# Designs tried in a protein design run: peptides against a protein of PDB entry 7UQJ. Part 30

Target 1, 160 residues: chain A of PDB entry 7UQJ
Amino acid sequence: PELYQNFNITPPRGVLFHGPPGTGKTLMARALAASCSSDERKITFFMRKGADILSKWVGEAERQLRLLFEEAKKHQPSIIFFDEIDGLAPVRSSKQEQIHASIVSTLLALMDGMDNRGQVIVIGATNRPDAVDPALRRPGRFDREFYFPLPDVKARFKIL

## One batch from the design tools (peptide; made by RFdiffusion4, then SolubleMPNN)

Design b1_p10_1_s1 (from b1_p10_1, 5 letters changed)
Fold by OpenDDE base, seed 4:
Structure b1_p10_1_s1 (fold): chain B 160 residues (1-160), chain C 160 residues (1-160), chain D 160 residues (1-160), chain A 10 residues (1-10)
Amino acid sequence: as target 1 above (160 residues)
Amino acid sequence: as target 1 above (160 residues)
Amino acid sequence: as target 1 above (160 residues)
Amino acid sequence: KLPLERVIEF
């Protein structure tokens, strides 16, 4: 938040972290949350898993998303981290379209409704950026993407 | 800190962030400090600007660097972020070699003297990696670098 | 390719990956190519090594570069990955200027001649960004760079 | 310090 304000950079509404599993997306997103916390200005970090929002809140996922964004706004400067965001906002063409369409629509509306002056940053992480609804990847939403490369196959086998 | 501990990876003593202005180097450095702060383990973030150390502390820059590294060690786990590190440690062959040589030597010694067991991480940011003394870019110092690409000119104009 | 098209961002003509040897530049370039390949739209990945183009095609390097860019255009969306691009396009001020000048000039012309509508992305990788001709690092060429940090010396020794 | 893998902003 302050970070973007100090640079006169309109904070991107959302940043998408994507790349193979184990490339440190979740770790980076966490890494982004805690350093924006200076001694004077603590950033509030909200973490949600896309699949957890769908599974834990069947029929309330939209409400939980709204509450999350409101809570993040109340506790600004804040970061909302969605791990496995492809689970929350799958590509519309998926057969589960009807169940996810309302959640996707809610997330889109929440991201569009973020005041650019709001010190709320949204970070989505996915292993499958192509499985994320393209509507989320538009300017003013997840308008920045970050690919996390595989560590070298040998490095990956040592991290496993 | 914990990240590297969890992987049994000796934390790199230093990471150089470089790239064009406005690519989010300072943002990312802040952002890295933030995640390493769990609720249980807050990372202390120290920010200094290279040019500020030279201008504010003429004749005391070496002392201020030592104090900064000591303070960071006392408040571990910690991150030291040097913004515009090319201002602090210019290439030795520059005509201003005499004024900067002592500061460079001090920074080199401080980075070399960081106990690998210390939960202190140094991040340098520069728009001009080629203007940073190559001695700082050696293993055990800024042995890791990260380039920040320009957002596309159109994306940059939307961020401006 | 599609990523930039989806954003209406003119795909940067080139991305420079630089960093110490063994930092995963080649792996990242491959990982980017693989992730941009959806089931419906496979990205064609072309890999060349800079030194190989010079050594294998003495007197034909310019022709091979032209053919590579034509092939990449025919198989769009495509990625051209130049590993060790500092070998292909050394700094012009080097004593070997005459031998490399024609190849550099050809690569510059090919990058400048890339239709911004073309679904061709060029990725150059080098361990020595300072050894790459500055003309290649200009807007409309390798206008985006990415630095690959060393895994910690100990992590590198574990990856070796 | 996460190995910030090169964040390729697409």
Scores: peptide ipSAE 0.000, ipTM 0.187, DockQ to the pose 0.056; fails the geometry check
Fold by OpenDDE base, seed 3:
Structure b1_p10_1_s1 (fold): chain B 160 residues (1-160), chain C 160 residues (1-160), chain D 160 residues (1-160), chain A 10 residues (1-10)
Amino acid sequence: as target 1 above (160 residues)
Amino acid sequence: as target 1 above (160 residues)
Amino acid sequence: as target 1 above (160 residues)
Amino acid sequence: KLPLERVIEF
């Protein structure tokens, strides 16, 4: 939150961490939470996995997202970290993804409904930034993107 | 730097990253530097290893620390990252550590001599926080501590 | 282990992680160990620093490497992570490096002596891939290489 | 995926 207030910048409502698995996205999110936490100001870190939200909360995912954002607002300053956000917010282009479309729409509304003065940072992590709904990547949402390269193994990713 | 200016918090002069080896302390420090860097405001990242300072700069370690802090001040906003800081600033209780005691005293003075408005963050990383001189862990020095847990992989990382 | 089993690929005996310091090489190795670890299949993670092997085990480094590989074989599936492997296995071109040449030769023999069906992955990490003996980078040894870029902060890490 | 144990938020 306040990283953005010092710069007089509209705090990005969301930051997208993208890059291959194991590139430290989750670790980064946790350590950002830690680094922003002080004895005087503890940051509450909320972590959810996109696939876990869909799999565990079938039919309630929207409500759980709402509750998560409400809890994050109550516990400001806070970070909401969505690991595997591509599992929660897939690209709308697939006809079978109506359920996903509703969840995405809820997440959009929740991000849009964050007060710009609110000390809630949303971090989404994905291995597939192109699998994240482009609507989430618009200004005022996940408008900051962080590529977690695998260490550019342009040297053969032949872990094939 | 500005993370703390927004909170009107006396910017911690130092942050201690502690936790088992390979828990991403160094990566986190770099990624904090990267995350705080913008096109408009590049953060200069200085990295030193505690053991390397002692081994490479025998008899000059104090001077090198002074130069490092001067360079960091000149290149504000900056991060000074001490990897393996327990190798640089061991606990004073060992009688054989007179050289270490001088280096610790220099580091203390350098941290104490940082202007609270300065855009210099000092990050120390260690696997052994209890091996870091307690004087460095006092308010106005490394007064913020971040535990880097091993990922509790319920799968026993038996670090044999 | 299963990362390679799933691809029906002869598990690379070794993977070289290379890139600037603090790019997450060690973290990635741990993350790979963790990601490949399941409740049904725990991976044993062995970590050694190349410089530490040379400095702590002067005259015994070869024996310690043998023991390490034997332990890793006994605790399959396992990962052997050599941090700063360039400190253990420098390029053979320097005449003063006879001790290093023996250690490299031992490491070569140990890697060559790994059964291809063995669930032992060797990960070497270095900041200087060109400082690693080319013999270690041959097929059946560290034949997979992973460059760890600095996060090219040219991507809009406007955390502003 | 590395379940990081308790990040003890200090």
Scores: peptide ipSAE 0.005, ipTM 0.341, DockQ to the pose 0.050; fails the geometry check
Fold by OpenDDE base, seed 1:
Structure b1_p10_1_s1 (fold): chain B 160 residues (1-160), chain C 160 residues (1-160), chain D 160 residues (1-160), chain A 10 residues (1-10)
Amino acid sequence: as target 1 above (160 residues)
Amino acid sequence: as target 1 above (160 residues)
Amino acid sequence: as target 1 above (160 residues)
Amino acid sequence: KLPLERVIEF
């Protein structure tokens, strides 16, 4: 992040952390938040789990997302971390429940509505980047992706 | 661990995590412990650093290892994580200090003495697998090895 | 880091990552490097372990530190990651070996000599922040500290 | 990520 600004690179509005479970995506998001906090300027870290937003807030998930972004804006500098964002923003399909489509649409609008000068960074973490709606991966949204590789897949299968 | 029990696979008594520094060996051990802990069954995680056992417990290192394994058995299911195990169990050489040879011998005996039905897993992490006594890498000890590659810097750059 | 530049905050020359072993300090440093690298602008990641510099380079540790900072400057943007920095820069005491005092003095001078406009970030990781010389924790050096808590269960519930 | 109950750091 500092390095992006030192380079006059427009900070991404959203960063997608993708990679297998336990690769440290959530830890990374927290410590990016930590690494951007000083004693004088603390970053507010908002964490939501995609599946939890859908399961707990059926019918209110849009409102909860709006409130989250508003709170993040009030408490800027802030990081909104969506853990398991594939649960919140599944790939659009003709069989997708209207509720999921609505939540995705709301998240798209909220990300597009972020002023790039706003001190709100959105981090999405997923184990399944291909399960995240490609519309979220467009410029001005989660336009940067970070792969968290497994420490070698072959080594994991021998632990199985 | 759960997966081993679910498959009726005898869990390895010991697992050697090897790979360059900062590849997440310690994090993986903690995450394995976490992933195997449920609300009903929490895993006790014991951590020791190989060099710290030698430096802090000169003359008592054997006793400390025995106590560690006893505590792990009392608090099973448990993980004993030896960080930098190459510091604890260096390759046997004619120039090896008798203290190091004794500690290695004690660790071998403790690993051999682990009942495979015990819910104690030993994880050794090292940056230098070739610096670990090969006797520890035999069946019934650290009989499974997992390479933690550098998160391929090149592969991460292709996703930016 | 991006957040600091958006705030016109002088990026810290040094960042101290502190927290219990296996909290992901090293993984964080690597992934900060990865997150700041693009296809056009790759961050060079230098890693040294504090104890390894002292043990391998007795009498040359100062020179090795100087060379490390010179290489980091040549390969900027760069991150110098000192793992276990408490091993390299122990707290100054009247009983401290002259070698340790010399290395600390050299590291202080190298950090002070970093042009803030230079694209070199120094990250120190320690399990024992109180074992790091307080002189390294002053403004213009490791002037920002980041606690890597154990993935404490309690902290997860307060963010819900 | 299930809670590690007791990290006994020695």
Scores: peptide ipSAE 0.000, ipTM 0.279, DockQ to the pose 0.058; fails the geometry check

Design b1_p10_1_s1 (from b1_p10_1, 5 letters changed)
Fold by OpenDDE base, seed 5:
Structure b1_p10_1_s1 (fold): chain B 160 residues (1-160), chain C 160 residues (1-160), chain D 160 residues (1-160), chain A 10 residues (1-10)
Amino acid sequence: as target 1 above (160 residues)
Amino acid sequence: as target 1 above (160 residues)
Amino acid sequence: as target 1 above (160 residues)
Amino acid sequence: KLPLERVIEF
């Protein structure tokens, strides 16, 4: 939030962090939440994992998503981080997942329902951006994407 | 770089991450580097540790700093991350460190010599912001600071 | 590797990073790999995700694990990072997973078969340390554990 | 307190 506010820019509603596993997507999101918090302005960081939402919230996943967004709105400025969002929001065209379609639809509606003036940022992290529903990648949702690549075997993190 | 360029804003020359050890400063810096990298635009991330510069670069630290900034300029867009920068850039008023004064002066000159149009960001991380030379914290250098607080004292990082 | 070698200590064969999602486990493991890499000594970082091993290596998971450890040994000094190792190595006492028992047994054998003089470190990350087979947490395997707590909800990170 | 290191593999 503050990074964007300090520039007088409207924060994106959603930011997608994508790249190979362990490129630090989750930790960037936490660190962004941290870095945007001040003594005067505490950012509340909410984290959920896509697979945990499906496994822990069976039958209540949509309600829990709504509650999460309400809590995030209540505790503004806030960041909602979805780790492994490809597990929560698989591509709708995949034949197998009627159960996921409702959860994805709820997430879409919640992202669309965020006021542009709201101090809630949603960050999704995925190892497979192509496994994320393209509807989530549209303007007003995860409209910004950040790639977290694998160090090229030659691209030395030269800690000299 | 890209985070600022995607907003058509001039990137800060330097950003100071400060806060207690293990609060994720180094982690954030690395994460920012990744988040600013895209398929079309790879950010080169250079990392150095302040104590390692002094210990490994004895007598050549200034030359190695120059080479680091030249490499960062050559591989734009780039981030230079100094972990434990308080080890590299102690406060000049501390009686003990004639050797550090030259290294600090070189770092100051390198930061001042960065073109405003350059796509090089310097990130310093410290556990002791008050141990960092105030000259580094001036406009055009580490002109932005980010505090990384401890997770509350009760949430012990239990190293088991 | 170098972190332990710089202290003249035998590197643990395995280190378990545990704590809530997005506490920086994956990112710490990766960053340790980079910090231990120098111009003279490049550390090769191998990453695998537990769920990806099961889904991508169906019928060949054991062979792929063997190949991974062989590659890591060939490219010493090296780090093998298993993100979400609880997905790869569920507790043997869980009735449901005959398929996982063979993969876990292979991982145990590979960790036991590492020479004490080898420069291969295995890092496992989990959100659920209690879901990891206790056999993996024994001496000579993941014999060291690091807890990654949540940043306290009240702890604000100030961008100044 | 160990610095939290992050490798972002590019």
Scores: peptide ipSAE 0.000, ipTM 0.238, DockQ to the pose 0.050; fails the geometry check

Design b1_p10_1_s2 (from b1_p10_1, 5 letters changed)
Fold by OpenDDE base, seed 5:
Structure b1_p10_1_s2 (fold): chain B 160 residues (1-160), chain C 160 residues (1-160), chain D 160 residues (1-160), chain A 10 residues (1-10)
Amino acid sequence: as target 1 above (160 residues)
Amino acid sequence: as target 1 above (160 residues)
Amino acid sequence: as target 1 above (160 residues)
Amino acid sequence: RIPLERVIEF
């Protein structure tokens, strides 16, 4: 966060961790949360999975997202980590459009509604960055992307 | 690093990453180093293992620690990562006292001698936090501790 | 595992993870173990370090390897992960030949003795693939190699 | 209060 202030960079509202499964995306998010905590300043780490949000009725999933962001805002500084965000925010043109469209729209609105001064960082992790709605990858949302390479692409294809 | 500057938080001189083996402590340290680098501000990442430092004569291990801290200071901003720091800095009350006591004392002195304005972060990783000398875990040294849990089997089941 | 069944690929007996230290080799091995587990099919993950095996008397190190492979076979499907396998299986022409040669020979025999029908995968991790005995890198042993690149500095520049 | 699965208070 503070690198952004010293460089006069608007802190990203969201960071997308992408790369093949088990590359340590979730682990990275946890350790970023950890690293930003101090005895005087604890960071609250919120973790959710995309699929676990979808397991609720559409309106309840949206409500849970709103509550999560409000709670993160109340417990600033905070990190919201969405594991498997492609499960939450599939491309709008994908055949599962209706249920996901409202949830994605709610997430977009919540990310857009974060005050630039808010100490809430959103981290999304996905194995399929192309499966994430491009609207989430725009400036002011998940505008920073980090590739977690496979330890050689052949590594995982051969083991799984 | 910068999260400390903008929050007026005294940057920890040292951070202890602890947790079961293969929880990505080293990967995280490299991630933090890489994350803190910019095109204008490269972070120099120094990595050593506790056992590799002990493989030298007592006085040479101490010299290597001093050189490492001097080189880290010369290449600020920098991160010094000690993998398996329990191998370098075992509890002073442990029966292997003589060889380790001088090295631990040197590490203590080097961490205490870091100017609060220095852009040198020390990260220690261990699988056994209780095996690390409590003197290293005091304020101004490894005063921040981060637990790296085992990747929950459930957390990774959902990734595939 | 199922990918091998679907592709009619003979599962590798051994996989070598190589790359700079702290690139997430151990984390990946744990991820693979977790990923291949299901509620119906738990994978047992065995982890050892090369140096910890060598800390035993020559005959006891060999016995521990045999016991590890038998235990892995008993708890199929299983993954055996050797961290720092270069510490266990240095090149036979290296000056420390006598102590290592018997252990390497035992590991070779154990890997060769794995029935192709066994659901035991062996993963070796090293920072120095050239320090691993070439005999271990032959077909039927660690016949698959995976490079773990350093996390690109640029990929992480975007986080901060 | 949603039970925050406080995964880790850091």
Scores: peptide ipSAE 0.000, ipTM 0.360, DockQ to the pose 0.053
Fold by OpenDDE base, seed 1:
Structure b1_p10_1_s2 (fold): chain B 160 residues (1-160), chain C 160 residues (1-160), chain D 160 residues (1-160), chain A 10 residues (1-10)
Amino acid sequence: as target 1 above (160 residues)
Amino acid sequence: as target 1 above (160 residues)
Amino acid sequence: as target 1 above (160 residues)
Amino acid sequence: RIPLERVIEF
């Protein structure tokens, strides 16, 4: 929130970390959380994996998302980190999964419902930004995106 | 090991991570270690700093290197990460330090002595690839190099 | 600056990144710098390694620190990143090095002399927070600390 | 709290 005020920037409600696997997206999110926590002011770090939300919470995923945002709001300042958010928020154009559409819709509503004064930051991490519903990438949601490049593609291929 | 088998690539005995300070070389090495480690198959991560080997192990550096490689072989699959390897293996043309020449010679022998079947990967990280003895950069040693570019300043701003 | 205003927190003049080696402290500092820099508002990133200040600048370390802070003030908004700050600012209780005590004293004075309005952030990174002089960890200096945990092995396997 | 405002977009 406050970094954005002196820069005259509206605080993003959500931040999308995207980049190839193992580029440190999750590490960065944890580092951000740990960074923002002092002894006097701990940040509550909520971590959910997109695939875990769909697989473990079949039929309750929307409720669990609501509860997550409520708990994050209760434990402000907080970070909600969605690891593999492409697993949670697949592009709506995929004909098959009405179930994903409702979860995405709920996440959209929860992100839109975050008061700008709320000390809740949502970080989504994905290896596939194009697999994330573009509706989540709109202003007031994951309106800021961070690419985590491979340390030079030529470099990684030689270790793989 | 397994990554290289599927690609029909001889696993490099050593990999040189090079690039400006704070480009994530050490983080990548740890990232590789942890990505290759499962609950069933933990990778043992040995980390040594080149400067620490020279400063702490004066007179025993060769023995400590041997012990490090032996322990890494004992705890396979393992990664030996030499952070700041330019501190350990300065270019031989520097007239002054015979002490460095013996350490470099021992490291060369240890890398050459790694059986291709050993699940020991050696990663050297340096900010100065040209300060690393070229003998270490030959086939069968640090025969693969990975440049870690500075994360481009321009791209990062989009999240503020 | 701004993140502290909404939280009614005085912006720390300095931030200590601490955690095991290769947890991305330096990468995070660079990440922060690049993140805070837009096309309209570039952040100048100054990087110094604690060991380099002591080894290269014997007898001039204090002057070089002053010059660094002056240049950082000239190139606002700026980040001064001290990598391995435990090498620069060892705990004063070590009887041996008066030379370190003067450098620490100068760094203390420079941090205390930073105008609260100055767009200069000082980031210290250490693997050994307890090796950093506690005087640097007081309010108005490195008054905020950020733990960089080892990337938990469990978390990575879920991203593959 | 260091405001990690912006992370690395590369």
Scores: peptide ipSAE 0.000, ipTM 0.336, DockQ to the pose 0.061; fails the geometry check
Fold by OpenDDE base, seed 2:
Structure b1_p10_1_s2 (fold): chain B 160 residues (1-160), chain C 160 residues (1-160), chain D 160 residues (1-160), chain A 10 residues (1-10)
Amino acid sequence: as target 1 above (160 residues)
Amino acid sequence: as target 1 above (160 residues)
Amino acid sequence: as target 1 above (160 residues)
Amino acid sequence: RIPLERVIEF
């Protein structure tokens, strides 16, 4: 935030962390939150799993997303981290597709409704960037993408 | 694969990563996939959680497993990684036992139906190798087992 | 355990690992179990996710908790690790609150019912220590708390 | 070091 403010750059509202699972996306998102938190400026870190938004909140998912964004706005500067955001992507089953489409539409609206002056950063983590609705990857949403490469492991010869 | 091909060794169809959770099984499986992927020979990495196979695919789990193996076969050389494969093990409740038994039987059939000439490696990760159906651990299935030891932590004296 | 026995200190029954997700709580709990396990004295490590206790054990959660503690008592010295123990915390929906309250009360009773002579350590991991029922954090339960700090990541300037 | 061509999670 401060770096973007100092350069008159509109901070990206959303950052997509993508890469194979276990590449440390969640660890990095958290480490970013901590490294951006100072004694003077504590960053509030909100985390939700995409699967939890769907499974635990069937019917209240929209309301819980709205509440999450409202709390994040109250606790600025804040980071909202959606782990497994691909879990919000429509699963090919028709009945779940409508629920997913509704939740995704709500998330889109919440990201679009954030005034650029808010110190709320949204980080989505996925193992499948292609499973994330392209609408989420548009400018003003998850407009930055960071690939998490797999670590080099010489253990190849032990296993394969 | 290439190492096994060069030595005229039939590559193991399945490798069981077992060890305590957080030992880096998922990280290692991914790191192996990446280290086996070259510029000339990209390995396709497929990942599924055992719990997701049960929860997301109630009634279509078999079909999704078949589709997964077909896609893995289309995208050779490939790795199918089942994280928490013990999540496919029968839970002691009768109604879920039949569903689990069906899913496990389908997985067995898919592993047995893989021609040894296919460059598809199946990695199962579990925290409980004893909860994995012994039928999965037979030769031609998960016939190699790799134990993931816990890191030695001098923090012992701080906590215990 | 042995260190506490040698110093005539009653080992804490419960340890709360708290800190942002991906800080290695699960890894550390496991690493502690392994470092406390010797060739002569193997520690049995039991793990449950808080969310699994709620979702997989609807109606039998209490019984499964009791069985877990009985098995842990049979396999002493043992560690019971509850990952995402905040998943046992009451979700603000009334119907789930009663089920959560019952499961938490059972866990409290099981922790209180452990004779101090038992070599059973209970480790709870949470991302939200404030979401853990304060009753669990009392002396004789999760009476030690360990904060897992986020790693310092210079990647701050790349993302923010 | 080439990224996996496709990490296909279904």
Scores: peptide ipSAE 0.000, ipTM 0.198, DockQ to the pose 0.101; fails the geometry check

Design b1_p10_1_s2 (from b1_p10_1, 5 letters changed)
Fold by OpenDDE base, seed 4:
Structure b1_p10_1_s2 (fold): chain B 160 residues (1-160), chain C 160 residues (1-160), chain D 160 residues (1-160), chain A 10 residues (1-10)
Amino acid sequence: as target 1 above (160 residues)
Amino acid sequence: as target 1 above (160 residues)
Amino acid sequence: as target 1 above (160 residues)
Amino acid sequence: RIPLERVIEF
């Protein structure tokens, strides 16, 4: 938040980190959260996984998302990091599609409801940007994307 | 530090962030510092400007650099961020060239003297990567570089 | 092309990849082309070098550019990749400056003449973004820029 | 050096 404010940049409501597994998306998102904490202004970092939103919050996912955004607003400057945000996308079942549609619609509404003056940044990470609902990737939502390329195949072979 | 340790990657002794003005280099460097602060392990973030090293540290720049690296080592895990590191480059005067050469030589020695085991990361940001002394861009120094593209010209027109 | 269509995003007419030599610009452009080719919809990938436009197409460069854009339009969805697009910039000779100005003017006109409905993406790669004519970097042309940092100098020394 | 790819604004 201070990050973007210090640059007089209207903070993007959402930043999508995408790229192959192990490209440092979660790492960079963490890396964005902690640095915005100066000694004078600590950034509160919230992390959720897309799959956890579907599995752990069954029936309460929408409420938990609302609470998360309220808590992030209360503790601003703050970062909400959604790891594996494509995990909100339904695995092939009609019942999961309806749950997904409701959760995504709630997330869209929460991102749309963020005042541009809010010191809350949303970061979504995915390995499958094409599996992220296109509605999340519109201006005022995840309107900024960072691609995390594979480190050179030789660098990946050094990480194995 | 923990960032690279968590990947069993020998932390680059230095990371060069370069790209046009307003591309978020300072932003991302800040953003790398604070995320490495877990609740259990806060990263200490040190910031200096290249121009300040020349102008404010006249005659003491080498000592101030040494003190900065010692303080960073004492407060590890830590990040040293040099904003505008190309500002260590002399503006045209022979006396400034000698001062520059000495300061750069000191920075090189300090980066070379960082044990691979140190939880100290150096991040240098510049708008002019070609104005950064090539010696700083060698393995074991700023051996990793991050390019910060201009945000989309449409994004830049929304920032104006 | 399909990449942006699948997101209902008006494809940027041009994407500038810039960064030091050996940062994987050409590799990423190819990777983007290959990933956009689903089994059902193959993207046609056209590659040209900026230096080849000046040297191999002497007197026909404008015609060859027109033919390239027509062929790309005919084989849409398509990607035109200009590697070393800064190689369209004249090496200091008055005769080359005039030829350059004409070729750049033709490229500008071709990029401006791309219907927003066209499934043609232009990717320009350069090591010298500041050597790319600023007119190419305007909205509706190379309006989007990707910075390719050097892979870790240790990774670069492993690529040698 | 991780390529910091664009902030693609949609």
Scores: peptide ipSAE 0.000, ipTM 0.185, DockQ to the pose 0.059; fails the geometry check

